Peptides against a protein of PDB entry 4N3Y. Designs and how they scored, part 19

Target 1, 83 residues: chain A of PDB entry 4N3Y
Amino acid sequence: ETRDQVKKLQLMLRQANDQLEKTMKDKQELEDFIKQSSEDSSHQISALVLRAQASEILLEELQQGLSQAKRDVQEQMAVLMQS

## One batch from the design tools (peptide; made by RFdiffusion4, then SolubleMPNN)

Design b1_p10_4_s1 (from b1_p10_4 with R3L)
Fold by OpenDDE base, seed 4:
Structure b1_p10_4_s1 (fold): chain B 83 residues (1-83), chain C 83 residues (1-83), chain A 10 residues (1-10)
Amino acid sequence: as target 1 above (83 residues)
Amino acid sequence: as target 1 above (83 residues)
Amino acid sequence: SFLEELESLL
């Protein structure tokens, strides 16, 4: 009967609302996750970039040291040749 | 003596070169890691965005369903009131 | 799904 139909529809309405609220929550959590993940990655990448830059500086220093060492060896060899 | 000095410098030169090569390798690995990490994050974010969009669609459908259910309940209640 | 069931009812 109509009375029972109304009761059924009311139940369905409540259930639908519950699902809606759940979905809204899930969506928000997903958005928050994306945001946080992006921030974390950004920070990590920035840190790694700095590390790479530090390595670059070290490389340059080592290259200079190598060049100097080579020159020093050559100079000492010249001294030997003159002795 | 000078001979020994030269030998020492030659050794140091070799050691410096070894360190340079190692550092270059480490730098490259770091760059590769950054690149890979960025790609992985990008893919993950894209997938999550699609998921969020799917949730949005579902939300819209649920909202429409809720509205319809509400209207149906109201209509049936009106019928009852007239009986 | 629930949504499909709801739609079927309406």
Scores: peptide ipSAE 0.057, ipTM 0.469, DockQ to the pose 0.025
Fold by OpenDDE base, seed 5:
Structure b1_p10_4_s1 (fold): chain B 83 residues (1-83), chain C 83 residues (1-83), chain A 10 residues (1-10)
Amino acid sequence: as target 1 above (83 residues)
Amino acid sequence: as target 1 above (83 residues)
Amino acid sequence: SFLEELESLL
C-alpha cells in the first residue's frame, strides 16, 4: 500500500537525518579535540625546548668552570713545587 | 696551607665534574623524551586525521542518501495524489 | 577546510 510505503520512507529519512546529525557532531568534536591536542603538545614541546636550551647554557658554564678549576689546581701545584 | 688548598681544589674539580656529567645525562634524557613524545604525538594525530577522513566520507554518503530518500518520498507522494 | 589543513600538516 502506497500510504504505508510513504510512511516507511519518511521514517527512513528521519533515521538517516539523525545519523547525519550524530556523525556531524562526532566529527566536530574530533576536530576540536585534534586542534586542542596539537596546541597543547606544541606548547609542551616549546617549554621543553626552552629547558633544553637552559641546560645547554649551564653545561657551557660548567665546562668553563671545570677548565678554570683545572688551571687553578695546576697553578697551586706549581706553587707547592716551588716551596 | 698550600697542600690543603690543592686538596680542596681537587675536590671542587671532582664535584664540578660530577655535576657536569649529571647535567649531560639529564639533557640527553630530555632530548630523547622530546623526540619520542613528538613522534608519538605525530602518530596519534595521523590516526585521528584518518578517522576524520572516514567520517567525512560517511557524511557524504549520508547526505546523498538523504537526498535520494527525499526524492523517493516525493515520488511516492505524487503517486498517492494520482490515486 | 579543517581536514585539508590537517592533511597538509602531515
Scores: peptide ipSAE 0.035, ipTM 0.463, DockQ to the pose 0.245
Fold by OpenDDE base, seed 2:
Structure b1_p10_4_s1 (fold): chain B 83 residues (1-83), chain C 83 residues (1-83), chain A 10 residues (1-10)
Amino acid sequence: as target 1 above (83 residues)
Amino acid sequence: as target 1 above (83 residues)
Amino acid sequence: SFLEELESLL
């Protein structure tokens, strides 16, 4: 009967609405999570880039120092050979 | 002495190089992770949006059905009152 | 799915 149909549709409407609200909430939470996660990761990447760049500078300095040290050893040997 | 300095610098160079390689690897892995995570999340968000839209459509249909059902009940009552 | 079930009732 029609009355029973109305009650059935009311239940279905409530269930559908609950599902809609749940889905929209889940979507919003996911979007917020992604935004925050991306920002945090971006900062981490930037920090790692700076660290890598610092390491590159150190490598260059050490290479120069090593080359100089090698030359110094060679010079010392040359002096000793002349004496 | 100079020879000892050379050996020290060689060790420092190796250490610096190892750190550089590690840092660069970590950065790359992080970038790859973020990319993959973002893509997966994007797909999930899209799926949730579609689900929400489907729920909205259902809600509208149910509301229309409910309104019609209510009118049908009213019509049935009117017929009964006239008889 | 839930939505499919509800739709089937319409």
Scores: peptide ipSAE 0.067, ipTM 0.440, DockQ to the pose 0.033
Fold by OpenDDE base, seed 3:
Structure b1_p10_4_s1 (fold): chain B 83 residues (1-83), chain C 83 residues (1-83), chain A 10 residues (1-10)
Amino acid sequence: as target 1 above (83 residues)
Amino acid sequence: as target 1 above (83 residues)
Amino acid sequence: SFLEELESLL
């Protein structure tokens, strides 16, 4: 019966539209999540890079200090032996 | 006293070296963490991109289905009114 | 688009 078929199609149309709206919302939320996650990760990595750079500076200072200490010990030993 | 000073410097040297080794290890671990975190984030984002692409395909299909359903309903109504 | 930009990042 044609009228019944039309009503069935109208229901299917509404269901399809509901699903479409839901999927559109879900997709938007997913995109927002991806964007936010990416930004958060970028910020975290940036912070860690700064931390790594700080450690690099410290390492350079320690290396220089170690070299200086070695030289100082050697110098003191030389003085001791020459005295 | 020179000998005591040398011993003090030797201790300082050992302490500096210990700190250097520790800092080098920490820096390496930090770099590894950054690398792994970046890779994990990249993989996660890739998975989410695929999911978003799948939803896009579904949306396109639903849009087409919705348009077809609308046309079908209109056609059925036209048939009904023409009969 | 957003997806294109995201894909370009990967």
Scores: peptide ipSAE 0.028, ipTM 0.462, DockQ to the pose 0.178

Design b1_p10_4_s3 (from b1_p10_4 with R3L E7K)
Fold by OpenDDE base, seed 2:
Structure b1_p10_4_s3 (fold): chain B 83 residues (1-83), chain C 83 residues (1-83), chain A 10 residues (1-10)
Amino acid sequence: as target 1 above (83 residues)
Amino acid sequence: as target 1 above (83 residues)
Amino acid sequence: SFLEELKSLL
């Protein structure tokens, strides 16, 4: 009967509304998660870039040190040969 | 003595070279890690964006469904009042 | 929108 059909449709409406609210909440949580994840990744990458740059500086210093060490050894050998 | 000094410097040179090679390797590994991490993050974010888009589509469908359901209930009530 | 902003980052 028509009365029963109306009650059924009212239930369906409530169920649809509940699902809508749930989905809206889930979407918002997902958006927040994506934003936070992106920011965290950006910060992590920046930190790692700085670490790489520190390694680069160290490499340059070591290269210079090796060159100097080589020269020092050569100089000491020259002194030894003269003595 | 000079001879002993030369041997000491040779050892220092070897140690410096070993450290250089180690640092070069570490730097390369870090660069590779950063690249891979960035690519993985990009892929993950893309996947999450698609999920958010799916949620958006669902929300629109639910909103349309709710509007239709409301109209259906109103129509059924009108029929009921006429009967 | 948020989604458009996300898309622009990719």
Scores: peptide ipSAE 0.040, ipTM 0.472, DockQ to the pose 0.208
Fold by OpenDDE base, seed 4:
Structure b1_p10_4_s3 (fold): chain B 83 residues (1-83), chain C 83 residues (1-83), chain A 10 residues (1-10)
Amino acid sequence: as target 1 above (83 residues)
Amino acid sequence: as target 1 above (83 residues)
Amino acid sequence: SFLEELKSLL
């Protein structure tokens, strides 16, 4: 009868609403996860960039040292040749 | 003596060069790691975006269903009131 | 929106 039909539809409505709320929650959690993941990655990349820059500085210093060492060897060899 | 000094400096030069090569390798590995990590994150984010979009579609469908259910209940209640 | 911002990054 109509009364029972109404009750059934009311139940369906509640179930639909529950599902909607659940889905909304899941969506929000997903968005939060994506945001957090992106932030974490950004921080990590920034740190690694700094590390790479430090390595670059070290490379430059080593290159300079290498050049100096080469010059020093050459100078000492010249001295030796004159002895 | 000068001869020994030259030998020492030559050794230092070789050691410096070895260190330079090592550092260059490490730098390259770091750059490769950063690149790969960035690509991985990009792919993951893209996938999650699609998932979020799917959830959004589902939400819209549920909202429509909810509205329909509400209308159906109201209609049946009206019928009942007329009986 | 968050989704639109996210999409803009891709």
Scores: peptide ipSAE 0.042, ipTM 0.470, DockQ to the pose 0.210
Fold by OpenDDE base, seed 5:
Structure b1_p10_4_s3 (fold): chain B 83 residues (1-83), chain C 83 residues (1-83), chain A 10 residues (1-10)
Amino acid sequence: as target 1 above (83 residues)
Amino acid sequence: as target 1 above (83 residues)
Amino acid sequence: SFLEELKSLL
């Protein structure tokens, strides 16, 4: 009868609403997670890039130092051979 | 004396070279890690974005269903009140 | 809101 049908439809509506609210919550949590994860990764990668750049500078300095040291050793050898 | 100085400089050169090689290795490992980490994060975020988009579609469908269900319930109530 | 309206209907 009509009354029973109405009550059944109301139950179905409540169930659908519960699912909607749950899905909305899940969606919001996912969006928040994506945003935070992206920001955290961006900061981590930026920090690592800066470290890599510092290493590049150090490598250039070491190369220059090694080149000079090589020249110094060769000059000392020349002096030794002249003695 | 000069010979001792040459030997000392050669040792210093070897030590500097060892440090250079170590730093070059560390730099390469860091760059590889940054690349892999960026790719992994990009894939993860893309997957999560797709899940969020699927949730958005579901939410729209549920809203439409709920609106129709509301109308159906109201129509059934009208019929009930007319009886 | 839509959800509040729905809750009031039920």
Scores: peptide ipSAE 0.060, ipTM 0.481, DockQ to the pose 0.026
Fold by OpenDDE base, seed 3:
Structure b1_p10_4_s3 (fold): chain B 83 residues (1-83), chain C 83 residues (1-83), chain A 10 residues (1-10)
Amino acid sequence: as target 1 above (83 residues)
Amino acid sequence: as target 1 above (83 residues)
Amino acid sequence: SFLEELKSLL
């Protein structure tokens, strides 16, 4: 029966539209999540890079200090032996 | 006293070396963490991109279905009115 | 688009 078929199609149309709207919303939320997650990760990595750079500076200072300390010990030993 | 000074410097040298080794280890662990975190984030984002692409395909299908359903309803109504 | 930008990043 044609009228019943039309009503069925109208229902299908409404259901399809509801699903479409839901999917559009979900997609938008997913894109927003991806964007935010990426930004957060980028910020976190940036912070960690700065921390790594700080440790690199410290390492360089410690290496220099170690070398200097070694030289100083050697110098003091030389003084001791020469005295 | 020179000998005491040498011993003090030797201790300082050992302490500096210990700190250097620790800092080197910490730096390496930090770099590994950054690398792993970046890779994990990249994989997660890739998975989410695929999911978003799947939703895009679904949206296109639903849009086409919706348009077809609309046309079908209109056609059925036309048939009904023409009969 | 956003997706294209993401694709370019990956």
Scores: peptide ipSAE 0.039, ipTM 0.472, DockQ to the pose 0.176

Design b1_p10_5_s1 (from b1_p10_5, 6 letters changed)
Fold by OpenDDE base, seed 2:
Structure b1_p10_5_s1 (fold): chain B 83 residues (1-83), chain C 83 residues (1-83), chain A 10 residues (1-10)
Amino acid sequence: as target 1 above (83 residues)
Amino acid sequence: as target 1 above (83 residues)
Amino acid sequence: DALERRLEAL
């Protein structure tokens, strides 16, 4: 009876240990995954920010160009009206 | 000529603005995704930690039980040897 | 947990 109990407990101990090791491994893998994923995403976000900033600069330049072009048209019309 | 330039610049401005809006939207969506993913992962890690801790407790209990069972076997043998 | 239940049953 007692010997059988010992063997049962030994089996349970092995099972518990296997579960512990598995869980700890899964946790570590998950932590590593999150770290790597976060770093990759951070780089992607930074790249998108730079693209947005480049677009902002382009918008400003185009707006200035548009304003100048509009003024040039007005000036041409004025010249034509005087001639 | 100048009128054509104005129309061209207007088109470019619209294109640039569309690109800007798209980029900003993509950035925001990415940030939201990272936030949500990180929160979900954090919860998963916490759950795994709890499982690991539960396994550790079980291991300790089983070890204690095993030690006790071993002592009980030894005690039974001692009694039998004396009889 | 199944293992805990088995332990408690001993």
Scores: peptide ipSAE 0.106, ipTM 0.485, DockQ to the pose 0.016
Fold by OpenDDE base, seed 4:
Structure b1_p10_5_s1 (fold): chain B 83 residues (1-83), chain C 83 residues (1-83), chain A 10 residues (1-10)
Amino acid sequence: as target 1 above (83 residues)
Amino acid sequence: as target 1 above (83 residues)
Amino acid sequence: DALERRLEAL
């Protein structure tokens, strides 16, 4: 009966709308997740870059220390050779 | 004694070198980690973007379905009103 | 989509 058909279609319309709203919400959540993930990654990478730079500075300092130590050893050897 | 001083300095030199090598290794590991993390994030973001696009397509389809359902209901209502 | 298919079947 036409009456029953109308009722059926109305139900389907409501169901479709509910699904649409759910999908819209899911889409928004995904967009938010992508944004947040990107920001988090950016921050993490920046922090790690700074750490790498600190390590580089330390390497340079250690290299200088090694050079100095080598020179000191050589100097002391010279003293020994003269004794 | 000068001899003992030389031995001490030689030890210090070895220790400094060991520390340098360790630091160099750590630096490389950090660089590798940054690279890998960036690649992983890029892949994940790309996948999520595709998912979001799929959701958008679904939304469009649902919107069309809703419009059709609405029209169908209206048509059936008109039939009822004429009966 | 199951709902879409159902709507198309009307």
Scores: peptide ipSAE 0.107, ipTM 0.515, DockQ to the pose 0.015
Fold by OpenDDE base, seed 3:
Structure b1_p10_5_s1 (fold): chain B 83 residues (1-83), chain C 83 residues (1-83), chain A 10 residues (1-10)
Amino acid sequence: as target 1 above (83 residues)
Amino acid sequence: as target 1 above (83 residues)
Amino acid sequence: DALERRLEAL
């Protein structure tokens, strides 16, 4: 029956539209999530890079200190042995 | 006293070396973490991009279906009104 | 998509 078919099609149309709207929203949320996640990750990585750079500076300082300490010990030993 | 000073310097040297080794390990762990975190984030983002692309395909299909359904309803109504 | 399949089946 044609009228019943029309009603069925109208219902399907409404359902399709509802699904479309939901999917559009979901897609937008996913895109926003991707963007935010990427930005957050970038910020976190940047912070960790800064931390690693600080560690590098400390390592260089410690290496220099270690080398100096070694030299100082050697000098003190030399003084002791020469006295 | 020179000998006591030497012993003190030797201790400082050992402590500096211990700290250096620890810092080197920590730096390496941070670098590894950064690398792994970046890779994990990249994989996650890629998965989400694929999901978004699937949603886009679905949206296109639903839009086409909606348009077709609208046309079908209009055709059925035309038939009904012409009969 | 169940809805899409139903639409296609019309």
Scores: peptide ipSAE 0.115, ipTM 0.518, DockQ to the pose 0.016
Fold by OpenDDE base, seed 5:
Structure b1_p10_5_s1 (fold): chain B 83 residues (1-83), chain C 83 residues (1-83), chain A 10 residues (1-10)
Amino acid sequence: as target 1 above (83 residues)
Amino acid sequence: as target 1 above (83 residues)
Amino acid sequence: DALERRLEAL
């Protein structure tokens, strides 16, 4: 019966529209999540890179300190040997 | 006393070396963490991008289905009006 | 497409 077919098609149209709206919402949420996650990760990684760079500077300072300390010990030993 | 000064300098040298070794370890751990975190984030984002792309394909299919359903309903209504 | 197939079955 044609009337029943029309009503069935109208229901199918509504169902398809509901699915479309849901999928559009899900897609938008995914895009927003990806954007936010990427930005957060980028900021975190940048902060960690800066910390690593600070550590490198400290390492250089410590190496210089070690070299100087070694020289100082050697000089003091020389003084002891002269006494 | 020079002997005491030498022993103190030797201790300072050992302490500086311990700090250097610790800092080197910490730096390496940070670099490893940054690398792993970047890779994990990249993989996660790529997976989410693929899901978003799949959603886009589904949206296109649903839009086509909606358009067809609308046409079918209109055609059936025309038949009803002719009866 | 499942929707299209269902519509075609009417």
Scores: peptide ipSAE 0.105, ipTM 0.510, DockQ to the pose 0.014

Design b1_p10_5_s2 (from b1_p10_5, 7 letters changed)
Fold by OpenDDE base, seed 4:
Structure b1_p10_5_s2 (fold): chain B 83 residues (1-83), chain C 83 residues (1-83), chain A 10 residues (1-10)
Amino acid sequence: as target 1 above (83 residues)
Amino acid sequence: as target 1 above (83 residues)
Amino acid sequence: SALEQRLQQL
């Protein structure tokens, strides 16, 4: 009777240990996933930020070009008015 | 001749403006995309962190159970040795 | 920029 109780408890101990190990593994995998996901997102966002910055530069260039074109038109109009 | 030059420059001005507006739109869409992506990732990470915390709690409970089971086995062994 | 600041928070 007591022998059987010991055997039962030993089994329960093994089962508990197995479950613990499984849970530990799952936790670690989850942490790794979170870390990797964060890194991936960070890299992607960094790339997109650079792209946005490039667009900003282009916008500035276009604005300058637009201003120059406007000035050129005005100059030519002045020439016409004097002719 | 000069008239034609003015017309050409006016066209170029319109084209430049159109391109500017397009680029501005594209930039804004990119910024919106980055923002949305960041928010989505942040929410997902938060949820996963909570899940990890739940796993941590479970681990602690299992550890306690394991320790108790071990003690119970030891106690029963002592009983057997005395019989 | 606002975008760069958000990136730093990740």
Scores: peptide ipSAE 0.119, ipTM 0.498, DockQ to the pose 0.070
Fold by OpenDDE base, seed 5:
Structure b1_p10_5_s2 (fold): chain B 83 residues (1-83), chain C 83 residues (1-83), chain A 10 residues (1-10)
Amino acid sequence: as target 1 above (83 residues)
Amino acid sequence: as target 1 above (83 residues)
Amino acid sequence: SALEQRLQQL
């Protein structure tokens, strides 16, 4: 019966539309999540890179300090041996 | 007293070296963490992007289905009105 | 997309 077919098709159309709207919402939420997650990760990595760079500077300073300390010890030893 | 000064400087040298080694270890651990975290995030985001792309394809299919369903309903209505 | 571009920069 044609009337019944029309009503069935209308239901199918509504169901398809509901699924479409749900999928559109899910897609948008996923894109928003990806964007936010990516930005958060980028900021975190940037902060960690800066910390690593600070550590590099500290290491260079410590190396210079060690070299100077070694020289100072050697000089003091020389003085001691001269006494 | 020179001997005491030498011993003190030797201790300072050892302490500086200990701090250097600790800092070097910390720096390496940080770099390893950054690398691993970046790779993990990249893989996660890639997977999510693929899911978003799959959703895009599904949306296009659903849109086509909706358009066809609409046409089908209209055709059935025309038949019904002709009866 | 913007998301794909960001992904390629990783």
Scores: peptide ipSAE 0.119, ipTM 0.494, DockQ to the pose 0.076
Fold by OpenDDE base, seed 3:
Structure b1_p10_5_s2 (fold): chain B 83 residues (1-83), chain C 83 residues (1-83), chain A 10 residues (1-10)
Amino acid sequence: as target 1 above (83 residues)
Amino acid sequence: as target 1 above (83 residues)
Amino acid sequence: SALEQRLQQL
Protein backbone atom coordinates (compact mmCIF):
# COMPACT_ATOMS: atom_id res chain seq x y z
CA GLU B 1 0.00 0.00 0.00
CA THR B 2 1.50 3.26 -1.20
CA ARG B 3 0.53 5.43 1.75
CA ASP B 4 2.00 2.94 4.16
CA GLN B 5 5.16 2.91 2.10
CA VAL B 6 5.34 6.68 2.24
CA LYS B 7 5.00 6.64 6.01
CA LYS B 8 7.68 4.00 6.24
CA LEU B 9 10.00 6.04 4.07
CA GLN B 10 9.31 9.15 6.14
CA LEU B 11 10.27 7.27 9.26
CA MET B 12 13.42 6.00 7.61
CA LEU B 13 14.21 9.54 6.56
CA ARG B 14 13.83 10.82 10.11
CA GLN B 15 15.95 8.02 11.47
CA ALA B 16 18.62 8.65 8.88
CA ASN B 17 18.63 12.34 9.68
CA ASP B 18 18.90 11.66 13.39
CA GLN B 19 21.84 9.38 12.78
CA LEU B 20 23.42 11.93 10.48
CA GLU B 21 23.14 14.69 13.05
CA LYS B 22 24.54 12.47 15.76
CA THR B 23 27.42 11.41 13.57
CA MET B 24 28.16 14.99 12.61
CA LYS B 25 28.30 15.94 16.26
CA ASP B 26 30.51 12.98 17.09
CA LYS B 27 32.85 13.84 14.25
CA GLN B 28 33.14 17.43 15.40
CA GLU B 29 33.82 16.34 18.96
CA LEU B 30 36.45 13.95 17.71
CA GLU B 31 38.17 16.66 15.70
CA ASP B 32 38.08 18.99 18.68
CA PHE B 33 39.52 16.26 20.86
CA ILE B 34 42.32 15.63 18.39
CA LYS B 35 43.15 19.31 18.26
CA GLN B 36 43.07 19.73 22.01
CA SER B 37 45.03 16.56 22.63
CA SER B 38 47.68 17.66 20.18
CA GLU B 39 47.95 21.06 21.80
CA ASP B 40 48.11 19.59 25.28
CA SER B 41 50.78 17.15 24.22
CA SER B 42 52.74 19.95 22.61
CA HIS B 43 52.58 22.00 25.79
CA GLN B 44 53.61 19.05 27.92
CA ILE B 45 56.52 18.27 25.66
CA SER B 46 57.55 21.92 25.72
CA ALA B 47 57.66 21.85 29.49
CA LEU B 48 59.71 18.69 29.44
CA VAL B 49 62.09 20.17 26.88
CA LEU B 50 62.64 23.09 29.23
CA ARG B 51 63.44 20.66 32.02
CA ALA B 52 65.85 18.85 29.76
CA GLN B 53 67.53 22.12 28.88
CA ALA B 54 67.84 23.02 32.54
CA SER B 55 69.36 19.61 33.12
CA GLU B 56 71.81 20.20 30.31
CA ILE B 57 72.93 23.46 31.88
CA LEU B 58 73.37 21.73 35.21
CA LEU B 59 75.36 18.96 33.59
CA GLU B 60 77.66 21.47 31.95
CA GLU B 61 78.17 23.22 35.27
CA LEU B 62 78.85 19.95 37.02
CA GLN B 63 81.30 18.90 34.35
CA GLN B 64 83.14 22.17 34.68
CA GLY B 65 83.10 21.88 38.44
CA LEU B 66 84.38 18.34 38.26
CA SER B 67 87.20 19.36 35.98
CA GLN B 68 88.09 22.24 38.24
CA ALA B 69 87.97 20.04 41.31
CA LYS B 70 90.29 17.60 39.63
CA ARG B 71 92.71 20.37 38.82
CA ASP B 72 92.50 21.70 42.35
CA VAL B 73 93.24 18.29 43.82
CA GLN B 74 96.20 17.93 41.52
CA GLU B 75 97.50 21.34 42.48
CA GLN B 76 97.14 20.61 46.16
CA MET B 77 98.96 17.34 45.74
CA ALA B 78 101.72 19.11 43.86
CA VAL B 79 102.05 21.65 46.66
CA LEU B 80 102.18 18.87 49.21
CA MET B 81 104.86 16.99 47.36
CA GLN B 82 106.92 20.11 46.76
CA SER B 83 106.81 21.19 50.38
CA GLU C 1 96.36 21.13 56.78
CA THR C 2 97.09 20.27 53.16
CA ARG C 3 96.49 16.54 53.37
CA ASP C 4 93.12 17.10 54.96
CA GLN C 5 92.27 19.54 52.22
CA VAL C 6 93.18 16.98 49.59
CA LYS C 7 90.94 14.41 51.21
CA LYS C 8 88.13 16.92 51.36
CA LEU C 9 88.55 17.77 47.70
CA GLN C 10 88.62 14.09 46.79
CA LEU C 11 85.33 13.61 48.58
CA MET C 12 83.86 16.60 46.82
CA LEU C 13 85.04 15.17 43.53
CA ARG C 14 83.37 11.85 44.22
CA GLN C 15 80.17 13.54 45.25
CA ALA C 16 80.18 15.73 42.17
CA ASN C 17 80.75 12.73 39.96
CA ASP C 18 77.93 10.83 41.61
CA GLN C 19 75.60 13.74 41.07
CA LEU C 20 76.75 14.08 37.48
CA GLU C 21 76.08 10.44 36.75
CA LYS C 22 72.68 10.61 38.36
CA THR C 23 71.77 13.74 36.43
CA MET C 24 72.95 12.21 33.18
CA LYS C 25 70.74 9.21 33.80
CA ASP C 26 67.79 11.39 34.70
CA LYS C 27 68.27 13.48 31.58
CA GLN C 28 68.39 10.40 29.40
CA GLU C 29 65.26 9.01 31.01
CA LEU C 30 63.52 12.31 30.46
CA GLU C 31 64.48 12.38 26.80
CA ASP C 32 63.30 8.80 26.40
CA PHE C 33 60.03 9.67 28.08
CA ILE C 34 59.52 12.65 25.80
CA LYS C 35 60.22 10.54 22.76
CA GLN C 36 57.90 7.76 23.85
CA SER C 37 55.17 10.16 24.85
CA SER C 38 55.39 11.91 21.52
CA GLU C 39 55.21 8.65 19.64
CA ASP C 40 52.28 7.43 21.69
CA SER C 41 50.45 10.68 21.14
CA SER C 42 51.16 10.51 17.44
CA HIS C 43 49.80 6.99 17.24
CA GLN C 44 46.73 7.94 19.20
CA ILE C 45 46.09 10.93 16.97
CA SER C 46 46.56 8.76 13.90
CA ALA C 47 43.96 6.32 15.17
CA LEU C 48 41.56 9.14 15.86
CA VAL C 49 42.15 10.60 12.42
CA LEU C 50 41.25 7.25 10.92
CA ARG C 51 38.05 7.23 12.94
CA ALA C 52 37.26 10.71 11.73
CA GLN C 53 37.83 9.64 8.16
CA ALA C 54 35.56 6.65 8.62
CA SER C 55 32.97 8.97 10.07
CA GLU C 56 33.29 11.23 7.05
CA ILE C 57 32.65 8.32 4.71
CA LEU C 58 29.62 7.32 6.73
CA LEU C 59 28.34 10.87 6.67
CA GLU C 60 28.65 11.00 2.91
CA GLU C 61 26.78 7.73 2.60
CA LEU C 62 24.07 8.90 4.94
CA GLN C 63 23.72 12.16 3.06
CA GLN C 64 23.34 10.30 -0.19
CA GLY C 65 20.88 7.92 1.39
CA LEU C 66 18.91 10.77 2.82
CA SER C 67 18.74 12.49 -0.53
CA GLN C 68 17.66 9.29 -2.20
CA ALA C 69 15.04 8.64 0.45
CA LYS C 70 13.69 12.13 -0.06
CA ARG C 71 13.46 11.54 -3.79
CA ASP C 72 11.79 8.19 -3.24
CA VAL C 73 9.19 9.70 -0.95
CA GLN C 74 8.50 12.42 -3.48
CA GLU C 75 8.14 9.87 -6.25
CA GLN C 76 5.76 7.76 -4.19
CA MET C 77 3.68 10.80 -3.39
CA ALA C 78 3.60 11.74 -7.05
CA VAL C 79 2.42 8.26 -7.96
CA LEU C 80 -0.24 8.41 -5.29
CA MET C 81 -1.53 11.76 -6.47
CA GLN C 82 -1.49 10.73 -10.11
CA SER C 83 -3.41 7.53 -9.48
CA SER A 1 68.42 19.84 19.65
CA ALA A 2 66.59 16.82 18.33
CA LEU A 3 63.93 17.34 20.96
CA GLU A 4 63.37 20.92 19.92
CA GLN A 5 63.13 19.88 16.30
CA ARG A 6 60.53 17.26 17.15
CA LEU A 7 58.61 19.83 19.12
CA GLN A 8 58.51 22.11 16.11
CA GLN A 9 56.97 19.29 14.10
CA LEU A 10 53.99 18.99 16.43
Scores: peptide ipSAE 0.114, ipTM 0.498, DockQ to the pose 0.079
Fold by OpenDDE base, seed 2:
Structure b1_p10_5_s2 (fold): chain B 83 residues (1-83), chain C 83 residues (1-83), chain A 10 residues (1-10)
Amino acid sequence: as target 1 above (83 residues)
Amino acid sequence: as target 1 above (83 residues)
Amino acid sequence: SALEQRLQQL
């Protein structure tokens, strides 16, 4: 009967609304997660880039040190040969 | 003596070279890690964006469904009042 | 650097 059909449709409406609210919440949580994840990744990568740059500086210093060490060895050998 | 000093400097040179090679390797590994991590993050975020878009479509469908359901309930009530 | 450029795109 029509009365029963109306009650059924009212239930369906409530169920649909509940699902809508749930989905809206889930979507918002997902968007927040994506934003936070992206920002965290950016910060992590930035920190790692700084570490790489520190390594680059160290490499340059080591190269210069090696060149100087080579010269020092050569100089000491020259002194030895003169003695 | 000079001879001993030369030998000491040769050892220092070898040690410095070993450290240089180690640091170069570490730097390369770090760069590779950063690259891979960045790519993985990009892919993950893209997948999550697609999920968010799917949720958006669902929300629109639910909203349309709710509007229709409301109209259906109103129509059924009108029929009931006429009977 | 290439790494810095990629970082700027994030």
Scores: peptide ipSAE 0.114, ipTM 0.496, DockQ to the pose 0.078

